# Ledger of designs, part 74: peptides against a protein of PDB entry 4Y8H

Target 1, 222 residues: chain A of PDB entry 4Y8H
Amino acid sequence: TTIVGVKFNNGVVIAADTRSTQGPIVADKNCAKLHRISPKIWCAGAGTAADTEAVTQLIGSNIELHSLYTSREPRVVSALQMLKQHLFKYQGHIGAYLIVAGVDPTGSHLFSIHAHGSTDVGYYLSLGSGSLAAMAVLESHWKQDLTKEEAIKLASDAIQAGIWNDLGSGSNVDVCVMEIGKDAEYLRNYLTPNVREEKQKSYKFPRGTTAVLKESIVNICD

## One batch from the design tools (peptide; made by RFdiffusion4, then SolubleMPNN)

Design b2_p23_1_s2 (from b2_p23_1, 9 letters changed)
Fold by OpenDDE base, seed 1:
Structure b2_p23_1_s2 (fold): chain B 222 residues (1-222), chain A 23 residues (1-23)
Amino acid sequence: as target 1 above (222 residues)
Amino acid sequence: PRVLDEEEQAKRDELLEKAREEA
């Protein structure tokens, strides 16, 4: 997996590749790794697929209940705290590595969470097996005061670095843009760089195209 | 992300159960 987050002047972008693996096998070429915690708070997940999905759903439900109870829009830091406490309780055995991002009444936020419940803050972050490939791009091209378009490009370029260089990453780029004062923009398959060209030839031949050169009848019961 | 096989899943579940009891 390659997941990234990039802050820009008026919000935050997260992006992910779309490969899932089972050991050396590609389990899914086009899985979704971006999860909605709330309308304006999204998470990218690396690690165990079931754990990333389950933990984000659990916290999403708790955030919704909390929002209803408090009559307040959910905050990214509240989601972060709930995730952190949950992951810490299970001592890193829940294999969820998350980039949590969003917009709330306090502004735009970008965090990462590790399976043991440690958290980081940054203007740009990467996690997963492709994180080093992504970080090479981020460190090379990140600047302050990015525009929305520059941040989307940077995030997508960083994911592509994972797609091309990490065995655990592949296929497509998903993006979610969370801009202050706007709805979240979920861009499923924003890039599909691995679409194979149409086959130039058909390999469907009429029956009997292959000549029979020799025939022998063998009795198997003797 | 990765999908766990049956053996990895069983080991994970045992560890999660222990962690839940200790917490």
Scores: peptide ipSAE 0.310, ipTM 0.859, DockQ to the pose 0.487
Fold by OpenDDE base, seed 2:
Structure b2_p23_1_s2 (fold): chain B 222 residues (1-222), chain A 23 residues (1-23)
Amino acid sequence: as target 1 above (222 residues)
Amino acid sequence: PRVLDEEEQAKRDELLEKAREEA
């Protein structure tokens, strides 16, 4: 997995690749790694697929209840705290590694969470097996005061670095843009750089293409 | 992310159960 988050002047962008793996096998070529916690709070998940999905759904449900109870829009730091406490309780056995981002009445936020419940903050972050490939792009091209378009490009370029250089990453780029004062913009398959061309050849050969070298009829009925 | 195989899943579930009992 390659997941990234990038803050820009008026919000935050998260992006992910779309490969899931089962050992050496590609389990899914186009899985969704961007999860909605609330309308304006999204996360990207690395680690165990089931754990990333389940923990984000659980916290999403609790955040909705908390929002209703408080009559307030949910805050990214509230989601962060709930995720952190939950993951810490399970001592890293819930294999969720998350980039959590969003906009709330306090502004735009970008955090990361590790499975043991540690958290980081930054203007740009990467996680997953492709994180170093992504970080090489981020460190090379990140600047202050990014525009929305520059941040989307930077995030997508960083994900592509994971796609090309990490065995655990592949296929497509998903993006979610959370801009202050706007609805979240979820861009499923924002880039599809691995679309195969139409197959030019048919592998349906005429009968008799392969020579029969020997034939034997064995009666297996008594 | 990765999908766990049956063996990895069983081991994970055992560890999670233990963690719940200790919490």
Scores: peptide ipSAE 0.276, ipTM 0.810, DockQ to the pose 0.512
Fold by OpenDDE base, seed 5:
Structure b2_p23_1_s2 (fold): chain B 222 residues (1-222), chain A 23 residues (1-23)
Amino acid sequence: as target 1 above (222 residues)
Amino acid sequence: PRVLDEEEQAKRDELLEKAREEA
């Protein structure tokens, strides 16, 4: 997996690849790794597929209940705290590594959470097996005061670095943009760079290209 | 993300149960 988050001048963008793996096998070429916690708070998940989905759904449900109870829009830091406490309780055995991002009445936020409950903050972050490939792009091209379009491009370029260089990453780029004062924009399959082109060569040979030297009919029914 | 095999899942579930009991 390659997941990234990038802050821009008026919000935050997260992006992910779409490969899931089962050992050496590609289990899904187009899995969704971006999860909605609330309408304006989204996360990207790396680690165990079931754990990333389950923990984000649990916190999403609790955040919704909290929002209804308080009559307030949910805060990214509230989701972060709930995730942190839950993951810490299970001592890192819930295999969820998350980039949590969103907009709330206090502004735009970008955090990361590791399975044992540690948290980081930054203007750009990457997690997953492709995180180093992504970070090489982020470190090279990140600047202050990114536009929305520049941030989407940077995030998608960072995911592509994971797709090209990490065996655990592949296929498509998903993006979610959370801009202050706007609805979240979930861009499923924003890029599909691995669409296979038509095969230039056919290796279908006519019958007789390899000579049949002998034929025998054997009755195998007793 | 990765999908766990049956052995990895069993080990994970055992560790999670222990962590829950200690919490």
Scores: peptide ipSAE 0.324, ipTM 0.870, DockQ to the pose 0.463
Fold by OpenDDE base, seed 3:
Structure b2_p23_1_s2 (fold): chain B 222 residues (1-222), chain A 23 residues (1-23)
Amino acid sequence: as target 1 above (222 residues)
Amino acid sequence: PRVLDEEEQAKRDELLEKAREEA
């Protein structure tokens, strides 16, 4: 997995690749790694697939209840705290590594969470097996005061570095943009750089086609 | 992300069960 987050002048973008693996096997070529916690708070998940999905759904449900109870828009730091406490309670046995991002009444936010419940803050972050490949791109091209378009490009370039250089990453780029004062923009398959060409031959043989078991050419001319 | 194999899942479930019994 390669997941990234990048802050820009008026919001935050997160991006992910779309490969899931089971050991050396590609389990899914086009899985979704971006999860909605609330309308304006999204996360990207690395680690165990079931844990990343389940923990984000649990916190998403609790954030919705909290928002209804308080009559307030949910804060990214509230989601972060709930995730952190939950993961710490399970001592790293819940294999969720998350980039959490969003916009709320206090502004735009970008955080990371590790399975044991540690958290980081940054203007750009990467996690997963492709994180070093992504970070090489981020460190090379990140600048302050990014535009929305520059941040989307930087995030997608960082994910592509994971796609090309990490065995645990592959296929497509998903993006979610959270801009202050706007609805979240979820861009499923924003890039699809691995579309296979049409196969030159069809292996659909007519009914009754006899299999060729062996072919040999014998020269009979001495 | 990765999908756990049956052996990894069983080990995880055992650890989580022990953690619940100790709590």
Scores: peptide ipSAE 0.297, ipTM 0.833, DockQ to the pose 0.413

Design b2_p23_1_s3 (from b2_p23_1, 13 letters changed)
Fold by OpenDDE base, seed 3:
Structure b2_p23_1_s3 (fold): chain B 222 residues (1-222), chain A 23 residues (1-23)
Amino acid sequence: as target 1 above (222 residues)
Amino acid sequence: PLVLDEEAAAERQKLLEEARAES
């Protein structure tokens, strides 16, 4: 997995690759690693697929209930605190590594959470097996005051670095953009760099046609 | 299990095994 988050001038973007594995086997080429906690708070998950999904759904449900009870838009720091407390309680037994990002009435936020409940804050973050490849791109090209478009490009370039250099990462790039004063923009398969060109030749051979693999003409001279 | 990060999955599995050994 390669997941990233990048802050920009008016919001935050998160991105992920779309590979899932089962040991040495690619299980899914187009899995979704971006999860909605609330309309304007999203998470990218690394670790075990079941644990990342379950924990994000649990916190999402609790945040929704809290938002309804308080009649307030949920804060990213509230989601972060709930995730942190939950993961810490289980002391790493929940294999979820998360980048949590969003916009709320206090602004734009970007955090990471490790399985044991430690948290980091930054303007750019990466997690997963492809995190080093992604971070190399982020550190090389990140600047202050990024535009939305520059941040999307930087995040997608960082994910592609993971796709190309990490065995655990692959296929497509998913993006979610959370801009202040706007709805979240979830861009499923924003990039699909590994689309096999449609085999130009639809070899619809009739059933029963044996493919000739190799033809050699041998002149049998008498 | 479906895994997004094999190192993270291995760490989780180790912790689960250690917890079982202590119980």
Scores: peptide ipSAE 0.125, ipTM 0.697, DockQ to the pose 0.218
Fold by OpenDDE base, seed 2:
Structure b2_p23_1_s3 (fold): chain B 222 residues (1-222), chain A 23 residues (1-23)
Amino acid sequence: as target 1 above (222 residues)
Amino acid sequence: PLVLDEEAAAERQKLLEEARAES
């Protein structure tokens, strides 16, 4: 997995790859790793698929109830605190590593949470097996006052670095943009770089010809 | 189980096994 978050001038972007594995097997090429906690608070998950989904759904439900009770828009820090407390209670037995991002009345926020409940804050973050590859891109190209478009590009480039360099990452790039004063924009399969072109099924070969499927020229240097 | 990060899954599995051994 490669997941990233990037703050920009008026909001925050999160992005993820779409590979899931089962041991050495690619189980799903197009899994969703971006989860909605609330309309304007989203997270990207690494770890186990079931744990990331379950914890985000639980906190999402609790945040919704809290929002209804208080008549207030959910705050990212409230979601962060609930996630942190829940993960800490289970002492790492919930295999969820999350980048949590969103917009609320206090502004835009970007956090990370580890399975034991530790939290970090930053302008750009990466998690997962592809995090180092992603971070190399982020550190090289992040600047203050990014535009929305620059942040989307940076996040997607960072995910692609994970896809290219990490065996645990692959296939597509999903993006979610949370801009202040706007609805969240979930861009499922924002990039699909590995879509295999449909094999043109009908090569009509003349009768009596054998199809050459692959030609390789090997230079035998004497 | 479907895994998003094999290292994280391995760590989780180890912790679960340790917890079972202590119980």
Scores: peptide ipSAE 0.138, ipTM 0.709, DockQ to the pose 0.201
Fold by OpenDDE base, seed 4:
Structure b2_p23_1_s3 (fold): chain B 222 residues (1-222), chain A 23 residues (1-23)
Amino acid sequence: as target 1 above (222 residues)
Amino acid sequence: PLVLDEEAAAERQKLLEEARAES
Protein backbone atom coordinates (compact mmCIF):
# COMPACT_ATOMS: atom_id res chain seq x y z
CA THR B 1 0.00 0.00 0.00
CA THR B 2 0.95 3.58 -0.69
CA ILE B 3 -1.20 6.34 0.78
CA VAL B 4 -0.47 10.06 0.87
CA GLY B 5 -1.94 13.35 1.97
CA VAL B 6 -1.02 16.83 0.77
CA LYS B 7 -2.29 20.18 1.98
CA PHE B 8 -2.83 22.95 -0.53
CA ASN B 9 -3.73 26.63 -0.24
CA ASN B 10 -7.47 26.05 0.14
CA GLY B 11 -7.82 22.44 1.24
CA VAL B 12 -6.31 18.98 1.36
CA VAL B 13 -5.93 16.03 -1.00
CA ILE B 14 -5.43 12.38 -0.16
CA ALA B 15 -4.50 9.61 -2.56
CA ALA B 16 -3.96 5.86 -2.56
CA ASP B 17 -2.98 2.96 -4.75
CA THR B 18 -5.46 0.17 -5.43
CA ARG B 19 -3.50 -3.06 -4.89
CA SER B 20 -4.45 -5.63 -2.31
CA THR B 21 -2.15 -8.57 -1.63
CA GLN B 22 -2.29 -11.86 0.19
CA GLY B 23 1.28 -12.91 0.72
CA PRO B 24 2.95 -13.07 -2.68
CA ILE B 25 -0.39 -13.00 -4.49
CA VAL B 26 -2.19 -9.95 -5.82
CA ALA B 27 -5.67 -10.48 -4.43
CA ASP B 28 -7.31 -7.37 -5.84
CA LYS B 29 -6.03 -4.97 -8.48
CA ASN B 30 -8.64 -2.30 -7.79
CA CYS B 31 -9.46 -2.16 -4.09
CA ALA B 32 -10.62 1.09 -2.52
CA LYS B 33 -8.37 2.46 0.22
CA LEU B 34 -10.05 5.85 0.56
CA HIS B 35 -12.91 5.88 3.05
CA ARG B 36 -15.48 8.50 3.90
CA ILE B 37 -15.82 9.30 7.59
CA SER B 38 -18.17 12.20 6.85
CA PRO B 39 -19.03 14.16 3.70
CA LYS B 40 -15.97 16.42 4.10
CA ILE B 41 -13.71 14.13 6.17
CA TRP B 42 -11.98 11.25 4.42
CA CYS B 43 -9.19 8.88 5.28
CA ALA B 44 -6.73 6.65 3.48
CA GLY B 45 -6.04 3.29 5.07
CA ALA B 46 -2.99 1.07 5.20
CA GLY B 47 -2.53 -2.17 7.12
CA THR B 48 -5.19 -4.85 7.24
CA ALA B 49 -8.14 -4.15 4.98
CA ALA B 50 -10.67 -5.49 7.47
CA ASP B 51 -9.35 -3.41 10.36
CA THR B 52 -9.10 -0.20 8.34
CA GLU B 53 -12.63 -0.60 7.05
CA ALA B 54 -14.08 -1.54 10.43
CA VAL B 55 -12.47 1.32 12.36
CA THR B 56 -13.36 3.96 9.78
CA GLN B 57 -16.97 2.79 9.66
CA LEU B 58 -17.21 2.83 13.44
CA ILE B 59 -15.79 6.34 13.74
CA GLY B 60 -17.90 7.48 10.81
CA SER B 61 -21.03 6.34 12.61
CA ASN B 62 -19.96 7.98 15.86
CA ILE B 63 -19.11 11.23 14.08
CA GLU B 64 -22.52 11.28 12.44
CA LEU B 65 -24.20 10.84 15.82
CA HIS B 66 -21.97 13.49 17.36
CA SER B 67 -22.77 15.91 14.55
CA LEU B 68 -26.49 15.37 15.05
CA TYR B 69 -26.17 15.80 18.81
CA THR B 70 -24.15 19.01 18.58
CA SER B 71 -25.98 20.36 15.52
CA ARG B 72 -22.55 21.13 14.07
CA GLU B 73 -20.61 20.03 11.06
CA PRO B 74 -18.12 17.30 11.98
CA ARG B 75 -14.60 18.38 12.89
CA VAL B 76 -11.51 16.58 11.66
CA VAL B 77 -9.98 16.85 15.12
CA SER B 78 -13.02 15.11 16.60
CA ALA B 79 -12.61 12.24 14.17
CA LEU B 80 -8.90 12.15 14.95
CA GLN B 81 -9.55 12.00 18.69
CA MET B 82 -12.07 9.19 18.34
CA LEU B 83 -9.72 7.20 16.09
CA LYS B 84 -6.78 7.81 18.40
CA GLN B 85 -8.67 6.70 21.49
CA HIS B 86 -10.02 3.61 19.79
CA LEU B 87 -6.67 2.50 18.38
CA PHE B 88 -4.87 3.26 21.64
CA LYS B 89 -7.37 1.16 23.56
CA TYR B 90 -6.41 -1.84 21.46
CA GLN B 91 -2.66 -1.07 21.62
CA GLY B 92 -1.86 -1.97 18.03
CA HIS B 93 -4.08 -5.03 17.84
CA ILE B 94 -6.07 -3.20 15.21
CA GLY B 95 -3.80 -3.13 12.20
CA ALA B 96 -4.92 0.23 10.88
CA TYR B 97 -2.61 2.99 9.73
CA LEU B 98 -4.54 6.02 8.57
CA ILE B 99 -4.08 9.35 6.91
CA VAL B 100 -7.06 11.44 8.01
CA ALA B 101 -7.90 14.62 6.16
CA GLY B 102 -10.75 17.02 5.71
CA VAL B 103 -12.25 20.45 5.83
CA ASP B 104 -14.47 21.93 8.54
CA PRO B 105 -15.44 25.39 9.85
CA THR B 106 -11.94 25.73 11.35
CA GLY B 107 -10.16 25.09 8.05
CA SER B 108 -8.34 22.23 6.35
CA HIS B 109 -6.55 19.48 8.25
CA LEU B 110 -4.17 16.61 7.59
CA PHE B 111 -3.15 13.99 10.17
CA SER B 112 -1.77 10.50 10.37
CA ILE B 113 -2.59 7.82 12.92
CA HIS B 114 -0.59 4.69 13.64
CA ALA B 115 -2.04 1.41 14.84
CA HIS B 116 -1.01 2.03 18.45
CA GLY B 117 -2.82 5.38 18.48
CA SER B 118 0.04 7.81 17.95
CA THR B 119 -0.72 10.77 15.73
CA ASP B 120 1.26 13.06 13.51
CA VAL B 121 0.59 16.32 11.72
CA GLY B 122 2.09 17.75 8.58
CA TYR B 123 1.59 19.48 5.29
CA TYR B 124 2.38 16.23 3.50
CA LEU B 125 2.36 12.66 4.79
CA SER B 126 2.81 9.11 3.49
CA LEU B 127 2.12 5.69 4.97
CA GLY B 128 2.23 2.06 3.88
CA SER B 129 4.88 -0.20 2.39
CA GLY B 130 5.40 2.31 -0.41
CA SER B 131 5.70 5.27 1.95
CA LEU B 132 9.44 5.72 1.45
CA ALA B 133 9.13 5.90 -2.31
CA ALA B 134 6.22 8.31 -1.96
CA MET B 135 8.04 10.44 0.59
CA ALA B 136 11.03 10.79 -1.72
CA VAL B 137 8.74 12.46 -4.25
CA LEU B 138 6.96 14.57 -1.64
CA GLU B 139 10.19 15.81 -0.07
CA SER B 140 11.59 16.66 -3.48
CA HIS B 141 8.62 18.54 -4.89
CA TRP B 142 6.50 19.86 -2.03
CA LYS B 143 6.37 23.61 -1.62
CA GLN B 144 4.26 26.06 0.31
CA ASP B 145 1.14 27.54 -1.23
CA LEU B 146 0.36 24.66 -3.59
CA THR B 147 -2.65 25.06 -5.81
CA LYS B 148 -5.33 22.37 -5.91
CA GLU B 149 -4.02 21.13 -9.24
CA GLU B 150 -0.41 21.08 -8.06
CA ALA B 151 -1.39 19.16 -4.93
CA ILE B 152 -3.35 16.57 -6.93
CA LYS B 153 -0.39 16.13 -9.24
CA LEU B 154 2.07 15.86 -6.37
CA ALA B 155 -0.07 13.33 -4.53
CA SER B 156 -0.56 11.30 -7.70
CA ASP B 157 3.15 11.36 -8.50
CA ALA B 158 3.92 10.17 -4.98
CA ILE B 159 1.46 7.26 -5.30
CA GLN B 160 2.95 6.33 -8.67
CA ALA B 161 6.39 6.21 -7.08
CA GLY B 162 4.98 3.64 -4.67
CA ILE B 163 3.33 1.71 -7.50
CA TRP B 164 6.57 1.46 -9.44
CA ASN B 165 8.96 0.78 -6.57
CA ASP B 166 6.92 -1.11 -3.96
CA LEU B 167 5.74 -4.68 -4.53
CA GLY B 168 2.88 -4.08 -2.11
CA SER B 169 1.55 -1.21 -4.20
CA GLY B 170 0.12 -1.22 -7.67
CA SER B 171 -2.51 -0.65 -10.32
CA ASN B 172 -4.47 2.60 -10.11
CA VAL B 173 -4.44 5.91 -8.25
CA ASP B 174 -7.50 7.01 -6.30
CA VAL B 175 -7.78 10.64 -5.18
CA CYS B 176 -10.06 12.58 -2.86
CA VAL B 177 -9.99 16.38 -2.84
CA MET B 178 -11.45 18.32 0.06
CA GLU B 179 -11.52 22.04 -0.67
CA ILE B 180 -12.85 24.67 1.72
CA GLY B 181 -16.32 25.81 0.77
CA LYS B 182 -16.88 22.95 -1.69
CA ASP B 183 -18.12 19.40 -1.65
CA ALA B 184 -15.52 16.68 -1.45
CA GLU B 185 -14.46 15.34 -4.82
CA TYR B 186 -13.81 11.60 -4.83
CA LEU B 187 -11.90 10.63 -7.95
CA ARG B 188 -11.97 6.84 -8.15
CA ASN B 189 -9.31 5.58 -10.55
CA TYR B 190 -8.06 9.09 -11.25
CA LEU B 191 -5.04 7.51 -12.92
CA THR B 192 -4.78 4.09 -14.49
CA PRO B 193 -1.08 4.01 -15.40
CA ASN B 194 -0.84 0.26 -15.91
CA VAL B 195 -3.67 -0.05 -18.37
CA ARG B 196 -1.95 -1.68 -21.27
CA GLU B 197 -2.26 0.62 -24.19
CA GLU B 198 -4.90 -0.91 -26.37
CA LYS B 199 -2.95 -2.65 -29.05
CA GLN B 200 -3.20 -0.21 -31.92
CA LYS B 201 -3.83 -3.18 -34.20
CA SER B 202 -5.73 -6.25 -33.10
CA TYR B 203 -4.23 -8.89 -35.30
CA LYS B 204 -6.57 -11.86 -35.28
CA PHE B 205 -4.15 -14.67 -35.86
CA PRO B 206 -5.56 -18.01 -36.98
CA ARG B 207 -5.63 -20.64 -34.26
CA GLY B 208 -2.20 -22.22 -34.04
CA THR B 209 -0.24 -19.14 -35.07
CA THR B 210 2.39 -18.04 -32.57
CA ALA B 211 2.95 -14.32 -32.84
CA VAL B 212 6.57 -13.25 -33.05
CA LEU B 213 6.73 -10.50 -30.44
CA LYS B 214 10.35 -9.51 -30.99
CA GLU B 215 12.94 -10.35 -33.60
CA SER B 216 16.56 -9.45 -32.93
CA ILE B 217 19.29 -10.22 -35.42
CA VAL B 218 22.62 -10.47 -33.63
CA ASN B 219 25.66 -10.67 -35.87
CA ILE B 220 28.08 -12.85 -33.97
CA CYS B 221 31.44 -12.10 -35.53
CA ASP B 222 33.64 -15.19 -35.15
CA PRO A 1 -16.76 32.31 3.61
CA LEU A 2 -15.98 29.95 6.49
CA VAL A 3 -17.66 30.49 9.82
CA LEU A 4 -14.91 29.83 12.31
CA ASP A 5 -15.79 27.74 15.33
CA GLU A 6 -13.71 29.09 18.19
CA GLU A 7 -14.16 26.02 20.38
CA ALA A 8 -13.12 23.69 17.61
CA ALA A 9 -10.16 25.92 16.82
CA ALA A 10 -8.96 25.68 20.41
CA GLU A 11 -9.29 21.90 20.37
CA ARG A 12 -7.42 21.79 17.08
CA GLN A 13 -4.55 23.76 18.52
CA LYS A 14 -4.27 21.41 21.48
CA LEU A 15 -4.28 18.31 19.29
CA LEU A 16 -1.74 19.80 16.91
CA GLU A 17 0.59 20.49 19.80
CA GLU A 18 0.14 16.97 21.12
CA ALA A 19 0.69 15.48 17.69
CA ARG A 20 3.85 17.51 17.22
CA ALA A 21 5.15 16.36 20.56
CA GLU A 22 4.60 12.73 19.59
CA SER A 23 6.36 13.18 16.28
Scores: peptide ipSAE 0.008, ipTM 0.294, DockQ to the pose 0.018
Fold by OpenDDE base, seed 1:
Structure b2_p23_1_s3 (fold): chain B 222 residues (1-222), chain A 23 residues (1-23)
Amino acid sequence: as target 1 above (222 residues)
Amino acid sequence: PLVLDEEAAAERQKLLEEARAES
């Protein structure tokens, strides 16, 4: 997995690749790793797919209830606190690593959460097995006062770096843009790079399996 | 299980095994 978050002048963008694995096997080429906690608060998940989905749904439900009782728009820091407390309670037994981002009445926010409940804050963040490749792009090209378009490009370029350099990352780029004063814009399959996924070098083909590298059908009859 | 990050999944599995050994 490669997941990233990037703050821009008027909001925050998160992005993710779409590969899921089962050991050396690509299980899904188009897995959705961006999850909605609330209309304007989204997260990207790494770790175990079931754990990331379950924890984000639970916190999403609690945030919805809290917003109804308070008659207030949900705050990103409230979602962060609920996630942190939940993950800490289970001491890493929940395999969820999250980038949490959103907009609320206090502004735009970007956080990360590790499975044991530690949290980080930044203008740009990356998590997952492709994190180092993504961070190299982010550190090289991030600047203050990014536009929405520059932030989307930077986030997508960082995900592509993960796709190209990390065996655990692959296929498509999903993006979610959260701009102050607007609805969240979820861009499923924003990029579909036909990157020839480097064949997982770790897949041991059974003895006797011939890899077909190229098939060409030539009609020999005129 | 479907895994998004194998290193994270391995860490989780290790923690679960350690917790079972302590119980």
Scores: peptide ipSAE 0.123, ipTM 0.700, DockQ to the pose 0.199

Design b2_p23_1_s4 (from b2_p23_1, 13 letters changed)
Fold by OpenDDE base, seed 2:
Structure b2_p23_1_s4 (fold): chain B 222 residues (1-222), chain A 23 residues (1-23)
Amino acid sequence: as target 1 above (222 residues)
Amino acid sequence: PRVLDEESMAKRKELLEKAAAES
């Protein structure tokens, strides 16, 4: 997995690859690793896919209830705290590594959470087996005051570095853009760099192309 | 910020403390 988050001048973007693996097996070529916690708060998940999905759904439900109870838009820091406390309670046995991002009345936010419940803050973050490949791109090209378009490009380039250089990453790039004052823009399969080209040649040969070396007819009916 | 840079680590700590205070 390669997941990234990048802050820009008016919001935050997260991105992910779409490969799921089971050891040496590619289980899914186009899995969704971006999860909605609330309309304007999204996360990217690395680690155990079932754990990332389950924990984000649980916190999403609790954030919705909390939002209804308080009559307030949910805050990214509230989601962060709930995720952190839940993961810490299970002492790393929930294999969820998350980049949590969003916009709320206090602004735009980008955090990471590790399975043991530790948290980090940054203007750009990467997690997963492809995180080093992604970070090489981020460290090379990140600057202050990114535009939305520059941040989407940077995040997508960082995910592509994971796709090309990490065995655990592959296929497509998913993007979610959360801009202040706008709805979240979920761009499923924003890039599809591994689309198979049309077969230029047919591997169907006419009968008789291969010589029959020996034929034996066995009558099985006694 | 670079993970191994002290200034970067200080900024991250400040951002975490700020985020915790806003919660």
Scores: peptide ipSAE 0.006, ipTM 0.184, DockQ to the pose 0.024
Fold by OpenDDE base, seed 1:
Structure b2_p23_1_s4 (fold): chain B 222 residues (1-222), chain A 23 residues (1-23)
Amino acid sequence: as target 1 above (222 residues)
Amino acid sequence: PRVLDEESMAKRKELLEKAAAES
C-alpha cells in the first residue's frame, strides 16, 4: 500500500494506490483505500483492510451522531481523537494505519494515526509499504503555498512512485480533494497507468498460413 | 485483505527520528 496526504493553499488532498495483497498474491487490482468519515472528512487506510474499513465506519457513524446532537459540522480533530482513543484501547490489535484529512469551520487539516494510537501532523504525509518511495517524491517536490492542481499532481506522483517501486502497491491512483468552501471531490481511478493498450494487431491468421516444410512419421510402438 | 505493513512504517519512523536527531 501507498497512501499520501498533501496540504495546499485552500485545502488538502489524499491519494492511494489500488492494490490489495495477501502475502505475495495480488488479491484485488482495484481496491478502494480512501474512506469517507463524513462528507468533508476522508481517510486513507493501510494495514489490515478489514480493520481500516471497520474503524473508519465506526468513527464515521459516531461523528454523524455527534454532528446531529451538536448541530455542528464535524471537525477533523474530533475524528482524530475518536480514532486515536479507539486504536489505543485495542493496543495495536487493530491493524489500522490512517491518513486523516479534511476541511471544517476551523480550516484544512492533515493527520496520520498509527495502530497503537500515536498521531502525527504535517503538510505532507505518507504511510504504507510504499511510504518511503512516496516520501522521496514528496520531500523532493513539496513547496509551501501549493495550488490545488500542484497538490493533486504531487500526491499522484508520490503514489506512482509507490506503484513502480513497491511490490505491495500497484494498479491505479485514487484521489480525494477537500477544498475549503466546497464539497469533497472523490476521483476514483484518477490515473490508470497500468491499463494495457488495445492490441494494435490481430494474431489470428487464416488456416493454412503456416507452410509445412517437413513431415516425419515415427512409430513410437514396435 | 491487505497485509499489515507495520515493518515499513516502523522503518520510516526510525529514519525520520534519526534525521530529526541529526538536525
Scores: peptide ipSAE 0.009, ipTM 0.243, DockQ to the pose 0.140
Fold by OpenDDE base, seed 3:
Formats: sequence, structure tokens, C-alpha cells
Structure b2_p23_1_s4 (fold): chain B 222 residues (1-222), chain A 23 residues (1-23)
Amino acid sequence: as target 1 above (222 residues)
Amino acid sequence: PRVLDEESMAKRKELLEKAAAES
């Protein structure tokens, strides 16, 4: 997995690749790694697929209840604190590594969380097996006062570095843009750089191309 | 992310049950 977050002048962008793996096998070519915690708070997940999905759904439900109780828009730091406390309780046995981002009445925010419950803050972050490839792009091209378009490009270029250089990353780029004063913009398959070209030959042959020498019908019911 | 195999799922279940009983 390669996941990234990038702050820009009026918000935050998160992005992810779309490969899931089972050991050396590609389990899914187009999985979704961007999860909605609330309408304006999203996260990207690395680690165990079931754990990233389950923990984000649990905190999403609790944030909705908290928002209803307080009659306030949820804060990114509230989601961060709930995730941190939950992951720490399980001492790293919940294999969720998250980039959490969003906009709230206090502004735009970008954080990371590790499985043991440690948290980081930054203007740009990367996690997953492709994080070093992504960070090489981020460190080379990040600047202050990015526009929305520059931040989307930087995030997508960093994910592509993971796609090309990390065995655990692949296929497509998903993006979510959270701009202050706007709805979140979820861009599923924003880039699809691995579309296979049409095969030069069809392998569909008419029946009878190979002679059938013997046929036997076996009844499978005793 | 990674999908767990059946053996890894069984081990994880045991670890989570132990952690829940100790918490």
C-alpha cells in the first residue's frame, strides 16, 4: 500500500493506490483504501484490510453520535483521539495504519496514526510499504502555499511512485479533496495508468477446432 | 492493504479474545 496526505492553501488532499495483497498474490486490483469517517473527515488505510475498514466504521459511527449529541460539526482532532485510544487499547494487534484528514470549523487538518496508537502531524505525510517511494517525491517537490491543483498533482505523483516501485502497491490512484467551505470531493480512480492494451489475437475458436475423440458423462449424485 | 489467510485469522482471533479478557 501507498497512502499520502498533502495540505494546500485552503484544505487537504489524501490519496491511495488500489492494490490489496495476500502474501505474494494480488487479491484485488481495485480496492478502496479511502474511508469516510464523516462528510468532511476522511482517512486512508494501510496494514490489514479488515482492521482498517472495521476501525474507521466504528469511529465513524461514534463521531456521528457525538455530532448529534453536541449539535456541532465533528472535529478531526476528535476522530484522531478516538482512533488513538482504540488502537492503544489493543497494543498494536489491530493492524491499522491511517492518514486522517479533514476540514472542520477550526480549519484543515492532516494527521497519521500507527497501530500502537502513536500520532504524527505534518503538511505532507506517507504510510504503507510504498511510503519511502512516495516520500522521495514529496520531499523533492513539496512547497509552501500549494494550490488545490498542485496538491492533487503532488499527491497523485507520490502514489504513482509507490505503484511503480513498491510490490505492495499498484493499479490506480484514488483521491479525496477536502476544501474549507465546500463538500468533500471523492475522486475514485482519478488515475488509471495500468489499463491493459487490447490483445493482438482473440483466443475464441469455433466449436470443432479440436476434434473430440471421446466423451463420458459421469453422474455426480449417488 | 493485506488480506489475512485462515491461519492468520485464527491466530488474530485468539490474540483479540485474550486482550479483551485482560482489559
Scores: peptide ipSAE 0.194, ipTM 0.785, DockQ to the pose 0.508
Fold by OpenDDE base, seed 4:
Structure b2_p23_1_s4 (fold): chain B 222 residues (1-222), chain A 23 residues (1-23)
Amino acid sequence: as target 1 above (222 residues)
Amino acid sequence: PRVLDEESMAKRKELLEKAAAES
């Protein structure tokens, strides 16, 4: 997995690759790693897919209840706190590594959370097996006062670095943009750089194309 | 990641404190 977050002048963008793996096997070429906690608070998940989905759904539900109770729009820091307390309680056994981002009445926010419940803050972040490849791009090209378009490009370039260089990352780039004063913009398959070309030839042959040299019937039950 | 400057360190502290206060 490669996941990133990048702050820009009026908001935050998160991005992810779309590969899931089971050891050396590609399990899914187009999985979704961006999860909605609330309408304007999204996260990207690395680690165990089931854990990332389950924890984000749980906190999303609790944030909704909290928002209703307080009659306020949910805050990113509230989601962060709920996530970290939950993950800490389970001492890293919930294999969720998250980049949490969003906009709220206090502004735009970008955080990361590790499975043991530690949290970080930054203007740009990367997690997952492709995080070093992504961070190489981020460190090379990040600047202050990014525009929305520059931040989307930077995030997508960082994800592509993971796609090309990390075995755990691949296929497509998903993006979610959270700009102050706007609805969140979820861009599923924003980039699809690995579309396979159409096969030049069909390898469907009529039955009998390969000659049968010998046949034998063996009864296995005797 | 880059080494944070003093302003960035102060902002990090503030954000973490806010995160704790919003519990």
Scores: peptide ipSAE 0.045, ipTM 0.419, DockQ to the pose 0.024

